# Ledger of designs, part 20: peptides against a protein of PDB entry 4X86

Target 1, 56 residues: chain A of PDB entry 4X86
Amino acid sequence: EGPQLLLSEAVSRAAKAAGARPLTSPESLSRDLEAPEVQESYRQQLRSDIQKRLQE

## One batch from the design tools (peptide; made by RFdiffusion4, then SolubleMPNN)

Design b2_p13_7_s2 (from b2_p13_7, 5 letters changed)
Fold by OpenDDE base, seed 5:
Structure b2_p13_7_s2 (fold): chain B 56 residues (1-56), chain A 13 residues (1-13)
Amino acid sequence: as target 1 above (56 residues)
Amino acid sequence: EAERLQQLLQQLQ
């Protein structure tokens, strides 16, 4: 429920909802999505999105 | 919802 703090989890749920199975193995994809720079970018974007939601 | 969102912001700091 609600936004996921980890991009890997967000992508996993999005893929499941879409019925999508990436060619990249789940383990490899998760490794990429858990990279610090990727997670930091996601954190910043998520913060922005949440702030916008609060301003609605 | 707002309270939960504020909690999330705290976790993202």
Scores: peptide ipSAE 0.528, ipTM 0.899, DockQ to the pose 0.916
Fold by OpenDDE base, seed 1:
Structure b2_p13_7_s2 (fold): chain B 56 residues (1-56), chain A 13 residues (1-13)
Amino acid sequence: as target 1 above (56 residues)
Amino acid sequence: EAERLQQLLQQLQ
């Protein structure tokens, strides 16, 4: 429920909702999405999105 | 609501 603070969790839920089943194993995909640089980029984007929502 | 979003921003710091 609500925004996911981890990209890996956000992607997993989005894929489930869309009925998408990637060829890449969930473990391998999660490993890539949990990389520090990827998580940092997601954190910054999520913060920006939330700030924009608050300013609407 | 806005309060929940503010809490999330705090967690993202």
Scores: peptide ipSAE 0.525, ipTM 0.898, DockQ to the pose 0.932
Fold by OpenDDE base, seed 2:
Parts: C-alpha cells; sequence; structure tokens
Structure b2_p13_7_s2 (fold): chain B 56 residues (1-56), chain A 13 residues (1-13)
C-alpha cells in the first residue's frame, strides 16, 4: 500500500508486522501518536525521506 | 514509484 501518512497507522502496522504488543494500551499509544505536534514532526520527516528517495 | 511518491508529497503539504 505504501508509506503511511499517519504516524499512528505506521506504528500500528509496524507493531503488527513484528508481532509486538507493548504494555501501553493501543488507545493510549494512538492518542500520543495522534497529537498534533507529533504528527507534524512525522509529516516533516516523511516529507524529507520521500524527497531524498526521489533524488536517488 | 516516483509518481506515487510525488502524490504522497502533495498530501503532506
Amino acid sequence: as target 1 above (56 residues)
Amino acid sequence: EAERLQQLLQQLQ
């Protein structure tokens, strides 16, 4: 499907793929990952990563 | 791939 635009979704899928079940509840984790400042940081990082990929 | 990546960049604006 490609890279996830939402950090919460990216982490969720990564955890699922790894079979990881953290002690932190999914709801609490998602709430933290969906915080605006966190999502903004992820957006900037993802943009940078994609730009670098395009320049390869 | 490049086209899809460009689309993603648009969504990240």
Scores: peptide ipSAE 0.525, ipTM 0.899, DockQ to the pose 0.939
Fold by OpenDDE base, seed 4:
Structure b2_p13_7_s2 (fold): chain B 56 residues (1-56), chain A 13 residues (1-13)
Amino acid sequence: as target 1 above (56 residues)
Amino acid sequence: EAERLQQLLQQLQ
């Protein structure tokens, strides 16, 4: 259903699709992925990716 | 579709 706005959700869906399990506990991984600076970087990248897609 | 992508851009502002 298109890209996820939250990095944590994007990673979860990607892992599920790949049949992969993280080495780090889900709680620790989520904490890292939900960090404001990480989410901001993801937001900027996602915006850039969407803009590129629109330019195709 | 472009419309959906435009909506996502709005949410990312």
Scores: peptide ipSAE 0.526, ipTM 0.898, DockQ to the pose 0.921

Design b2_p13_7_s3 (from b2_p13_7, 5 letters changed)
Fold by OpenDDE base, seed 5:
Structure b2_p13_7_s3 (fold): chain B 56 residues (1-56), chain A 13 residues (1-13)
Amino acid sequence: as target 1 above (56 residues)
Amino acid sequence: ERERLLALLEQLQ
């Protein structure tokens, strides 16, 4: 429960909740989502989102 | 919730 620190895990859970079955294999998708540049972008966005939440 | 969010921010640093 709560925000996932890893984009791969966040996407996995979102896909499961939506009942989505991507054509791309889960392994391949996870590999892409675990790329350092992708994870860094996610980290920054997640930080921003959390900061906004704290300002409520 | 606030405390948890603060902990998450720490992890994201």
Scores: peptide ipSAE 0.527, ipTM 0.897, DockQ to the pose 0.930
Fold by OpenDDE base, seed 4:
Structure b2_p13_7_s3 (fold): chain B 56 residues (1-56), chain A 13 residues (1-13)
Amino acid sequence: as target 1 above (56 residues)
Amino acid sequence: ERERLLALLEQLQ
């Protein structure tokens, strides 16, 4: 419910909702999605998205 | 919910 602060969890929820299965192992995918630089980029994007929503 | 979004922004600081 609502936006997820962690990209890895957000992707997991999106995949589940779409009935999609990753082509790579869950461990490999999580490793990539939990990389600090990736999480930071997601944090910035999420902040931007929330700010845009608040401006509506 | 605006307050929910504001709380999320605070968590992202």
Scores: peptide ipSAE 0.518, ipTM 0.896, DockQ to the pose 0.925
Fold by OpenDDE base, seed 2:
Structure b2_p13_7_s3 (fold): chain B 56 residues (1-56), chain A 13 residues (1-13)
Amino acid sequence: as target 1 above (56 residues)
Amino acid sequence: ERERLLALLEQLQ
């Protein structure tokens, strides 16, 4: 329900909903998704998306 | 929903 603030959590939920499993372990994937630069990019995109939604 | 979205923006600051 609603967007997740953490990219790792968002991807995890998306994968579960799609019934998809990554080739790598969930732990390895989460480690990559929790990198500060990756999280910052996600944060900025999420903010932009929300702002656009508010303008609709 | 609007209030919820505003709250999310606050959390993203």
Scores: peptide ipSAE 0.519, ipTM 0.896, DockQ to the pose 0.929
Fold by OpenDDE base, seed 3:
Structure b2_p13_7_s3 (fold): chain B 56 residues (1-56), chain A 13 residues (1-13)
Amino acid sequence: as target 1 above (56 residues)
Amino acid sequence: ERERLLALLEQLQ
């Protein structure tokens, strides 16, 4: 419940809810999702989304 | 909800 601050956790939750399984290994997927540049992009998007919600 | 969203912004700093 609520937004996940980590992209890896957000994706894991979404996949579970959808009954989806990744085609790549869990380790490879985690490596990609936990990369600093990816996490930073997610952080910025999440911040932007929250700010937009506050403006509604 | 507004206070919750503000708290989330703090966590993202």
Scores: peptide ipSAE 0.503, ipTM 0.893, DockQ to the pose 0.948

Design b2_p13_7_s4 (from b2_p13_7, 6 letters changed)
Fold by OpenDDE base, seed 4:
Structure b2_p13_7_s4 (fold): chain B 56 residues (1-56), chain A 13 residues (1-13)
Amino acid sequence: as target 1 above (56 residues)
Amino acid sequence: EAARLQALLQQLQ
């Protein structure tokens, strides 16, 4: 299925796959993960990771 | 596949 473009979606899917239930409320967690600075950092990291994968 | 990864890079620009 590949990487998720949104950090919130990536975390949600990872948590589900791991059977993890965060103590943080879904509302607060979503707000934190959707913060512009957080999403921008994720975007940059994801781009870097994909570029590295292409170079392998 | 490289093509799929390239498409993702385009979405991240």
Scores: peptide ipSAE 0.543, ipTM 0.899, DockQ to the pose 0.924
Fold by OpenDDE base, seed 3:
Structure b2_p13_7_s4 (fold): chain B 56 residues (1-56), chain A 13 residues (1-13)
Amino acid sequence: as target 1 above (56 residues)
Amino acid sequence: EAARLQALLQQLQ
């Protein structure tokens, strides 16, 4: 799969791949990872990373 | 790969 557009989904898949279980509740984790300011920062970083990849 | 990456950029707008 390619990069996830949502940080919450990216973290979930990364944790699953690593065999890791977060200690925080799913609701609390989702609240933090789906916060607008966090998602916006993730979106900007992801865009930057993709642009860099295209330029390589 | 480039086409896939361009499509992702469109989704991130």
Scores: peptide ipSAE 0.544, ipTM 0.900, DockQ to the pose 0.940
Fold by OpenDDE base, seed 5:
Structure b2_p13_7_s4 (fold): chain B 56 residues (1-56), chain A 13 residues (1-13)
Amino acid sequence: as target 1 above (56 residues)
Amino acid sequence: EAARLQALLQQLQ
């Protein structure tokens, strides 16, 4: 319903909604999306997005 | 909605 705090979950949900099937295996994709540096970048972006929404 | 968004910001700290 709301924004996903984990990038892996956000991507999975988006892919399902779009009916998209990545060529990369789910396991490999999850590994990449769960990398700490990737999650940190996502956290920062999500924070920024939420802050922008609060200012609308 | 604002309260929900503020709660999310706390989770992202």
Scores: peptide ipSAE 0.543, ipTM 0.900, DockQ to the pose 0.930
Fold by OpenDDE base, seed 1:
Structure b2_p13_7_s4 (fold): chain B 56 residues (1-56), chain A 13 residues (1-13)
Amino acid sequence: as target 1 above (56 residues)
Amino acid sequence: EAARLQALLQQLQ
């Protein structure tokens, strides 16, 4: 439970929770989601979202 | 909740 720090894990959890299985191979999808630039963008957004939540 | 969120921020540093 709680937000995943890795986008790949976040997506995997979301898909599992929804009972969804992507047509793209799990390995390919994970590789795309684990790309450094993608992860960095996710990290920044997650940090921003958490900060906003704290200031509510 | 605040403490939990702060911990997450630390992990995102």
Scores: peptide ipSAE 0.547, ipTM 0.900, DockQ to the pose 0.939

Design b2_p13_8_s1 (from b2_p13_8, 6 letters changed)
Fold by OpenDDE base, seed 1:
Structure b2_p13_8_s1 (fold): chain B 56 residues (1-56), chain A 13 residues (1-13)
Amino acid sequence: as target 1 above (56 residues)
Amino acid sequence: SELQALLQQLQQL
């Protein structure tokens, strides 16, 4: 349970919006972004940020 | 890494 937005999806959307592209391979980028420790850190950050906004 | 390269691209915008 918790936020379901994946870091890989968030970064993909941001990159598209900015016109940025991976230098070598989009699959390599996805692999980096989908690493369990990276995703967990993002989930915790996202949850924290949402909680902060709710407390404002 | 690809991630670092992308982040650097974004920072240049």
Scores: peptide ipSAE 0.135, ipTM 0.640, DockQ to the pose 0.028
Fold by OpenDDE base, seed 3:
Structure b2_p13_8_s1 (fold): chain B 56 residues (1-56), chain A 13 residues (1-13)
Amino acid sequence: as target 1 above (56 residues)
Amino acid sequence: SELQALLQQLQQL
């Protein structure tokens, strides 16, 4: 349950918008961002942020 | 790591 936005996808979109690019390898970046504990923390934060916006 | 490098790059913008 909860939002289905991967951290790796969110970072890719943000980097593209900002004109930033991986310095060594996109695959290495994805590996870091797709770590289970990192993704879960992001999911929790994203859910919390959405809830806060809905309550404003 | 690549993630650390990207974060540093973003901080320069």
Scores: peptide ipSAE 0.128, ipTM 0.639, DockQ to the pose 0.027
Fold by OpenDDE base, seed 2:
Structure b2_p13_8_s1 (fold): chain B 56 residues (1-56), chain A 13 residues (1-13)
Amino acid sequence: as target 1 above (56 residues)
Amino acid sequence: SELQALLQQLQQL
């Protein structure tokens, strides 16, 4: 339950906006970002941040 | 890692 935005997708968007480039490949970056523990940590933080904003 | 390299790039912007 909660936000379903993938970290890999969010980082890809941010990297493009900032002009940052993968040094090896976007696939290598995706593998790092799509690891279950990494994605779950991002989901929890995103959920927490959204809830915090709603309570401000 | 690729992620670490990207984070380093972002820190310099």
Scores: peptide ipSAE 0.129, ipTM 0.635, DockQ to the pose 0.028
Fold by OpenDDE base, seed 5:
Structure b2_p13_8_s1 (fold): chain B 56 residues (1-56), chain A 13 residues (1-13)
Amino acid sequence: as target 1 above (56 residues)
Amino acid sequence: SELQALLQQLQQL
């Protein structure tokens, strides 16, 4: 349910656009971003942000 | 962590 955008993918694209890079490896960054609690928090925030935009 | 390091990089832009 809700938006199906992975945090790891969103951060990867944003970092690329900003010119930021992982210091050690992309795999280490992905491991941090793919933690279930982190992904769930992102899903909730994304849903909340979209709802706010629709209510404006 | 790697994530924290990336966030700090972004904050410097």
Scores: peptide ipSAE 0.132, ipTM 0.636, DockQ to the pose 0.028

Design b2_p13_8_s2 (from b2_p13_8, 4 letters changed)
Fold by OpenDDE base, seed 4:
Structure b2_p13_8_s2 (fold): chain B 56 residues (1-56), chain A 13 residues (1-13)
Amino acid sequence: as target 1 above (56 residues)
Amino acid sequence: SELEALLQQLDSL
């Protein structure tokens, strides 16, 4: 699958694992992730957030 | 863990 779908799934899984709700709606997230530069930003941010959670 | 699995997935992107 493409990065748009993979990242949207990762965001959802991470939110559930953290017991939180995504601040961005699925529709808005899908729209944002159409752009490659935004995909990379989300990937980096999500990676950083997960790493911080693992260190708690 | 689930979060560790997610990190591995993200690193493959």
Scores: peptide ipSAE 0.572, ipTM 0.904, DockQ to the pose 0.379
Fold by OpenDDE base, seed 2:
Structure b2_p13_8_s2 (fold): chain B 56 residues (1-56), chain A 13 residues (1-13)
Amino acid sequence: as target 1 above (56 residues)
Amino acid sequence: SELEALLQQLDSL
């Protein structure tokens, strides 16, 4: 699958693993992830968030 | 862990 779908799935998966809920709606997230530059930003942000959670 | 697996997935994108 492409990065858009993989990232959206990663967001959902991370939220469930962390016992949290994403602030961005699935529809808004899909729209954001259409842009490659936004995909990279989301990837970096999600990676950072996961790392912080692992350090808790 | 699940979160560590996600990190690996993200790094492969």
Scores: peptide ipSAE 0.571, ipTM 0.903, DockQ to the pose 0.383
Fold by OpenDDE base, seed 3:
Structure b2_p13_8_s2 (fold): chain B 56 residues (1-56), chain A 13 residues (1-13)
Amino acid sequence: as target 1 above (56 residues)
Amino acid sequence: SELEALLQQLDSL
């Protein structure tokens, strides 16, 4: 699958693993992730957030 | 763990 779908799935999985719900709707997230530069920003932020959770 | 698996997935994009 493409990066847009893989990132949206990763956001959902991370939220569920943390017992939380995403603040951004799936539709809004999908729209943001259409742009490659935004994809990279989301990937970096999500990676950072997951690392913080692992360090808690 | 699930979170570690997600990190691996993100790094493979």
Scores: peptide ipSAE 0.575, ipTM 0.904, DockQ to the pose 0.344
Fold by OpenDDE base, seed 1:
Structure b2_p13_8_s2 (fold): chain B 56 residues (1-56), chain A 13 residues (1-13)
Amino acid sequence: as target 1 above (56 residues)
Amino acid sequence: SELEALLQQLDSL
């Protein structure tokens, strides 16, 4: 799969693991992730969020 | 863990 779909999947998995629901709808997220620069921003943010959860 | 697996996946992107 391409990075856009892989990132959207990662967001969903992370939210589920945290017992939370994403604020951004899957449709809106997919639209945002069309741009590579946005993909990188989301990747970094999600990575940071996951790291914080692992420290709890 | 699931979260650790996700980190690894993200690092491969």
Scores: peptide ipSAE 0.575, ipTM 0.904, DockQ to the pose 0.385

Design b2_p13_8_s3 (from b2_p13_8, 5 letters changed)
Fold by OpenDDE base, seed 3:
Structure b2_p13_8_s3 (fold): chain B 56 residues (1-56), chain A 13 residues (1-13)
Amino acid sequence: as target 1 above (56 residues)
Amino acid sequence: SELQALLEQLQQL
């Protein structure tokens, strides 16, 4: 349950919009961003942020 | 890490 937006995808989109690029390897970046604990924390934060926006 | 490097890059914008 919850929003289906991976942290890795969110960061990729944000980086593209800002003109930023990985310095060493996109695969290394994906490995860092797809760590289970990191993804879960992001999911919780994203859900919380969406809920706050809906309540404004 | 690559993530840390990217965050540092973004902070410069």
Scores: peptide ipSAE 0.132, ipTM 0.644, DockQ to the pose 0.027
Fold by OpenDDE base, seed 1:
Structure b2_p13_8_s3 (fold): chain B 56 residues (1-56), chain A 13 residues (1-13)
Amino acid sequence: as target 1 above (56 residues)
Amino acid sequence: SELQALLEQLQQL
């Protein structure tokens, strides 16, 4: 239970919007973004940010 | 890393 947005998806969308592209391969980027520790940190930050907005 | 390279690209915009 928690936020559904994955870091990999968020970064993919942001990169696309900015016109940025991976230098080596999209698969390498996805591997970095899908690392469990990275995703967990993002989930915690996302939850925290949402809570901050709800308290405003 | 690939992620770091992408972040650097984004920071240059």
Scores: peptide ipSAE 0.132, ipTM 0.639, DockQ to the pose 0.028
Fold by OpenDDE base, seed 2:
Structure b2_p13_8_s3 (fold): chain B 56 residues (1-56), chain A 13 residues (1-13)
Amino acid sequence: as target 1 above (56 residues)
Amino acid sequence: SELQALLEQLQQL
């Protein structure tokens, strides 16, 4: 339940926009970002931030 | 890690 935006996808978009490049490979970056605990932390933060903005 | 390296790049922008 909640936002389904993947952290790996969000970071990839941000990196491209900023001109940042993976130093080793995009696959290595995706592996780090797609770890379940990392994705869950992002989901919780995103959900919290959205709820906070709705209450402002 | 690759993630840490990317974050450090972003922090310099």
Scores: peptide ipSAE 0.133, ipTM 0.640, DockQ to the pose 0.028
Fold by OpenDDE base, seed 5:
Structure b2_p13_8_s3 (fold): chain B 56 residues (1-56), chain A 13 residues (1-13)
Amino acid sequence: as target 1 above (56 residues)
Amino acid sequence: SELQALLEQLQQL
């Protein structure tokens, strides 16, 4: 349910656009971003942000 | 962590 945008994908795209890069490896970054609790927090935040925008 | 390091990079832009 809710938006189906993975945090790992969103961060990778944003980092590329900003010119930021992982210090060690993309795999290490992906491991951090794919942690269930991190992804769930992102899903909740994304849903909340969208709801706020719709209410403006 | 790698994630924290990336966030700190972004904060410097």
Scores: peptide ipSAE 0.130, ipTM 0.636, DockQ to the pose 0.029

Design b2_p13_8_s4 (from b2_p13_8, 5 letters changed)
Fold by OpenDDE base, seed 1:
Structure b2_p13_8_s4 (fold): chain B 56 residues (1-56), chain A 13 residues (1-13)
Amino acid sequence: as target 1 above (56 residues)
Amino acid sequence: SELQKLLEQLQQL
């Protein structure tokens, strides 16, 4: 349970906005970003950040 | 990793 936004999608959008591109391949980047431990860490941090903003 | 390479690019902006 938590935010539905995937890290892979968030990073893709941020990279596009910044004009950054994968050096090797987008598939390799996606593989790194879709690792379960990476996604879980992102979910926890995202939830925490949202809660902090709501409490301000 | 590709992720690390991308992060390094972003850090230069």
Scores: peptide ipSAE 0.132, ipTM 0.656, DockQ to the pose 0.028
Fold by OpenDDE base, seed 2:
Structure b2_p13_8_s4 (fold): chain B 56 residues (1-56), chain A 13 residues (1-13)
Amino acid sequence: as target 1 above (56 residues)
Amino acid sequence: SELQKLLEQLQQL
């Protein structure tokens, strides 16, 4: 349930926009970003932020 | 981690 935007996609877009690049490899970054606990934390934060925005 | 390194890069911008 809730927003399905992947953290890996969000970070990839942000990094591209900022001109930042992984120092070792994109695969290493993907492994970090796709870890279930990391993705879940992002999902919870995103949901919370959206809820707060809707309540303004 | 690679994620931490990327975050550090972003913080420098």
Scores: peptide ipSAE 0.130, ipTM 0.651, DockQ to the pose 0.028
Fold by OpenDDE base, seed 5:
Structure b2_p13_8_s4 (fold): chain B 56 residues (1-56), chain A 13 residues (1-13)
Amino acid sequence: as target 1 above (56 residues)
Amino acid sequence: SELQKLLEQLQQL
């Protein structure tokens, strides 16, 4: 329910755009980003940001 | 963590 953009995918796209790469491995980065508490915080922030934009 | 290292790289751009 709500926005379905994964944080891991968002960070991957942003890193490519900025020319940044993981120092150890992309798998280690994905593991960090796929933690349930991290993804839930991102979902809530994304929902909040979208609502703010719609109200501007 | 790998995430923290990536954030530090981004801060240098």
Scores: peptide ipSAE 0.127, ipTM 0.649, DockQ to the pose 0.027
Fold by OpenDDE base, seed 4:
Structure b2_p13_8_s4 (fold): chain B 56 residues (1-56), chain A 13 residues (1-13)
Amino acid sequence: as target 1 above (56 residues)
Amino acid sequence: SELQKLLEQLQQL
């Protein structure tokens, strides 16, 4: 439950905005970003951040 | 990792 945003998507958008590109391959980056533990940590942080904003 | 390399790039901006 909670926000359903993929870290891979968020990072892709941020990287594009900054003009940064994967040095090895987009596939390798996606693999790193789609790791379950990484995605879960992002989900928790995102949910926490949203809750903090709502409570301000 | 590729992720770490990307983060390093972002830190330079």
Scores: peptide ipSAE 0.131, ipTM 0.653, DockQ to the pose 0.028

## One batch from the design tools (peptide; made by RFdiffusion4, then SolubleMPNN)

Design b2_p14_1_s1 (from b2_p14_1 with A1S S4A Q12K)
Fold by OpenDDE base, seed 4:
Structure b2_p14_1_s1 (fold): chain B 56 residues (1-56), chain A 14 residues (1-14)
Amino acid sequence: as target 1 above (56 residues)
Amino acid sequence: SLVALAQELARKEV
């Protein structure tokens, strides 16, 4: 329930847009970004940010 | 890694 966009996907898109290329493997980056605590923090922030924007 | 990505982004920062 709520926004389900993965942080790993969001970062992948942002990195591509910025022309950034990580020096480590994509698998290593995904491992860091898909950690449960990291993903949960992102989900909470995303939900909060969307709600704030809708209330503006 | 997150560190590697951050370093790459920092190199492009104005």
Scores: peptide ipSAE 0.142, ipTM 0.667, DockQ to the pose 0.079
Fold by OpenDDE base, seed 2:
Structure b2_p14_1_s1 (fold): chain B 56 residues (1-56), chain A 14 residues (1-14)
Amino acid sequence: as target 1 above (56 residues)
Amino acid sequence: SLVALAQELARKEV
């Protein structure tokens, strides 16, 4: 449980904001970002960072 | 790919 923000969506938004365009296809990028282990790692970090911010 | 995106971000780094 906890935050369910998708890393793929977060990176997509960040890339657009930065004007960054991957040299490979967006499909390849999405495939990498949607890997379960990658998403889980992001979820854990996101949860940790939010908790840390709330305690500041 | 993630590497490609990282490379693009590095190129734009100030």
Scores: peptide ipSAE 0.141, ipTM 0.665, DockQ to the pose 0.085
Fold by OpenDDE base, seed 3:
Structure b2_p14_1_s1 (fold): chain B 56 residues (1-56), chain A 14 residues (1-14)
Amino acid sequence: as target 1 above (56 residues)
Amino acid sequence: SLVALAQELARKEV
């Protein structure tokens, strides 16, 4: 339960905003970012960050 | 890859 946002999508948006272009294929980047343990850690951080912002 | 992206971001930081 909680907010759902794929890390791969978040990173893609952030990279574009920063003007960064990966030299590797988007497929390889997605593979790394969509690893279960990585995505779960991001979900936990995202939830925590949202809660912190609500308490400010 | 994740490493390649990190390197690209790092080189743009002043």
Scores: peptide ipSAE 0.145, ipTM 0.669, DockQ to the pose 0.082
Fold by OpenDDE base, seed 1:
Structure b2_p14_1_s1 (fold): chain B 56 residues (1-56), chain A 14 residues (1-14)
Amino acid sequence: as target 1 above (56 residues)
Amino acid sequence: SLVALAQELARKEV
């Protein structure tokens, strides 16, 4: 019911673009990013950002 | 982890 962008994918792409490499395993990073509370916070932020853009 | 990634990003901002 809304944007279907996953934070895990967004962060992976952003990290690659920035040339950033975490010192922990990709699996550990994915585990953190796919946590329900983290994904929900991202969804809310994404929705808010879209709404702000629509007002510009 | 998220913390590890954040630390790497912080290093690049300097």
Scores: peptide ipSAE 0.140, ipTM 0.664, DockQ to the pose 0.085

Design b2_p14_1_s2 (from b2_p14_1, 4 letters changed)
Fold by OpenDDE base, seed 3:
Structure b2_p14_1_s2 (fold): chain B 56 residues (1-56), chain A 14 residues (1-14)
Amino acid sequence: as target 1 above (56 residues)
Amino acid sequence: SLVELARELARKEV
């Protein structure tokens, strides 16, 4: 439950915006970012950040 | 990879 945004997608979008081009493929980067514990930590952070923003 | 991405971002920030 909560916001459903994949960390891999968020990082890919941010990297593109910054003009960063990893030497390896986007698929390799996605694989690095798809670990369950990493995604869960990101979900918790995202939830917290959104809550803080709404309370400002 | 994550490390490669981090290095690229660091270079552009400087």
Scores: peptide ipSAE 0.197, ipTM 0.710, DockQ to the pose 0.081
Fold by OpenDDE base, seed 1:
Structure b2_p14_1_s2 (fold): chain B 56 residues (1-56), chain A 14 residues (1-14)
Amino acid sequence: as target 1 above (56 residues)
Amino acid sequence: SLVELARELARKEV
């Protein structure tokens, strides 16, 4: 239940779209973004943001 | 890293 978008996937797509290239490898970035606590905080924020949008 | 990515994005800001 709720949004299940992975932060790692979202950031990877956004980075590509923006043409941004981090100095470290994409694998290193993905490793940081896939940390459970990071993903959970993102999920909560995403859910909150969607709910706020629905109230507008 | 996330910091490096953020810096790259910031450089592309208007």
Scores: peptide ipSAE 0.188, ipTM 0.703, DockQ to the pose 0.090
Fold by OpenDDE base, seed 2:
Structure b2_p14_1_s2 (fold): chain B 56 residues (1-56), chain A 14 residues (1-14)
Amino acid sequence: as target 1 above (56 residues)
Amino acid sequence: SLVELARELARKEV
């Protein structure tokens, strides 16, 4: 339940839009971003941000 | 890596 957006997907899109090209492979970046603790932190932040926007 | 990505973004902001 709650936001289902993946940080890995969000960062991939943002990096592409910004023209950022890390030396490491996309797979290596995804591995970092898909770590459970990282994804959970993102989920919590995303939920908080959405709640703040709804209250504005 | 995340560090490399951050460096790339930082370079573009400078």
Scores: peptide ipSAE 0.195, ipTM 0.706, DockQ to the pose 0.083; fails the geometry check
Fold by OpenDDE base, seed 4:
Structure b2_p14_1_s2 (fold): chain B 56 residues (1-56), chain A 14 residues (1-14)
Amino acid sequence: as target 1 above (56 residues)
Amino acid sequence: SLVELARELARKEV
C-alpha cells in the first residue's frame, strides 16, 4: 500500500529533464538511490507531500 | 553518485 514510485526512477527522469550527467556510471548512482533507507525516506516524503496537496 | 548528480544540478541552477 502507498506510493510505489522508485526514487531511482524519479531521479533518472529529473536528471534527464535537467540535462544532468553524473561523471560516474549509472550503476553507481543507482546503487546509492536503491539503498533501502533512502528509498524508504523517499516513500515517506512522497506520501506526505501527496497528503499535504490533497488537504490544500 | 548522488554527490556528482547534486553538483551537476547545482551548476544548472547557477
Scores: peptide ipSAE 0.198, ipTM 0.711, DockQ to the pose 0.086; fails the geometry check

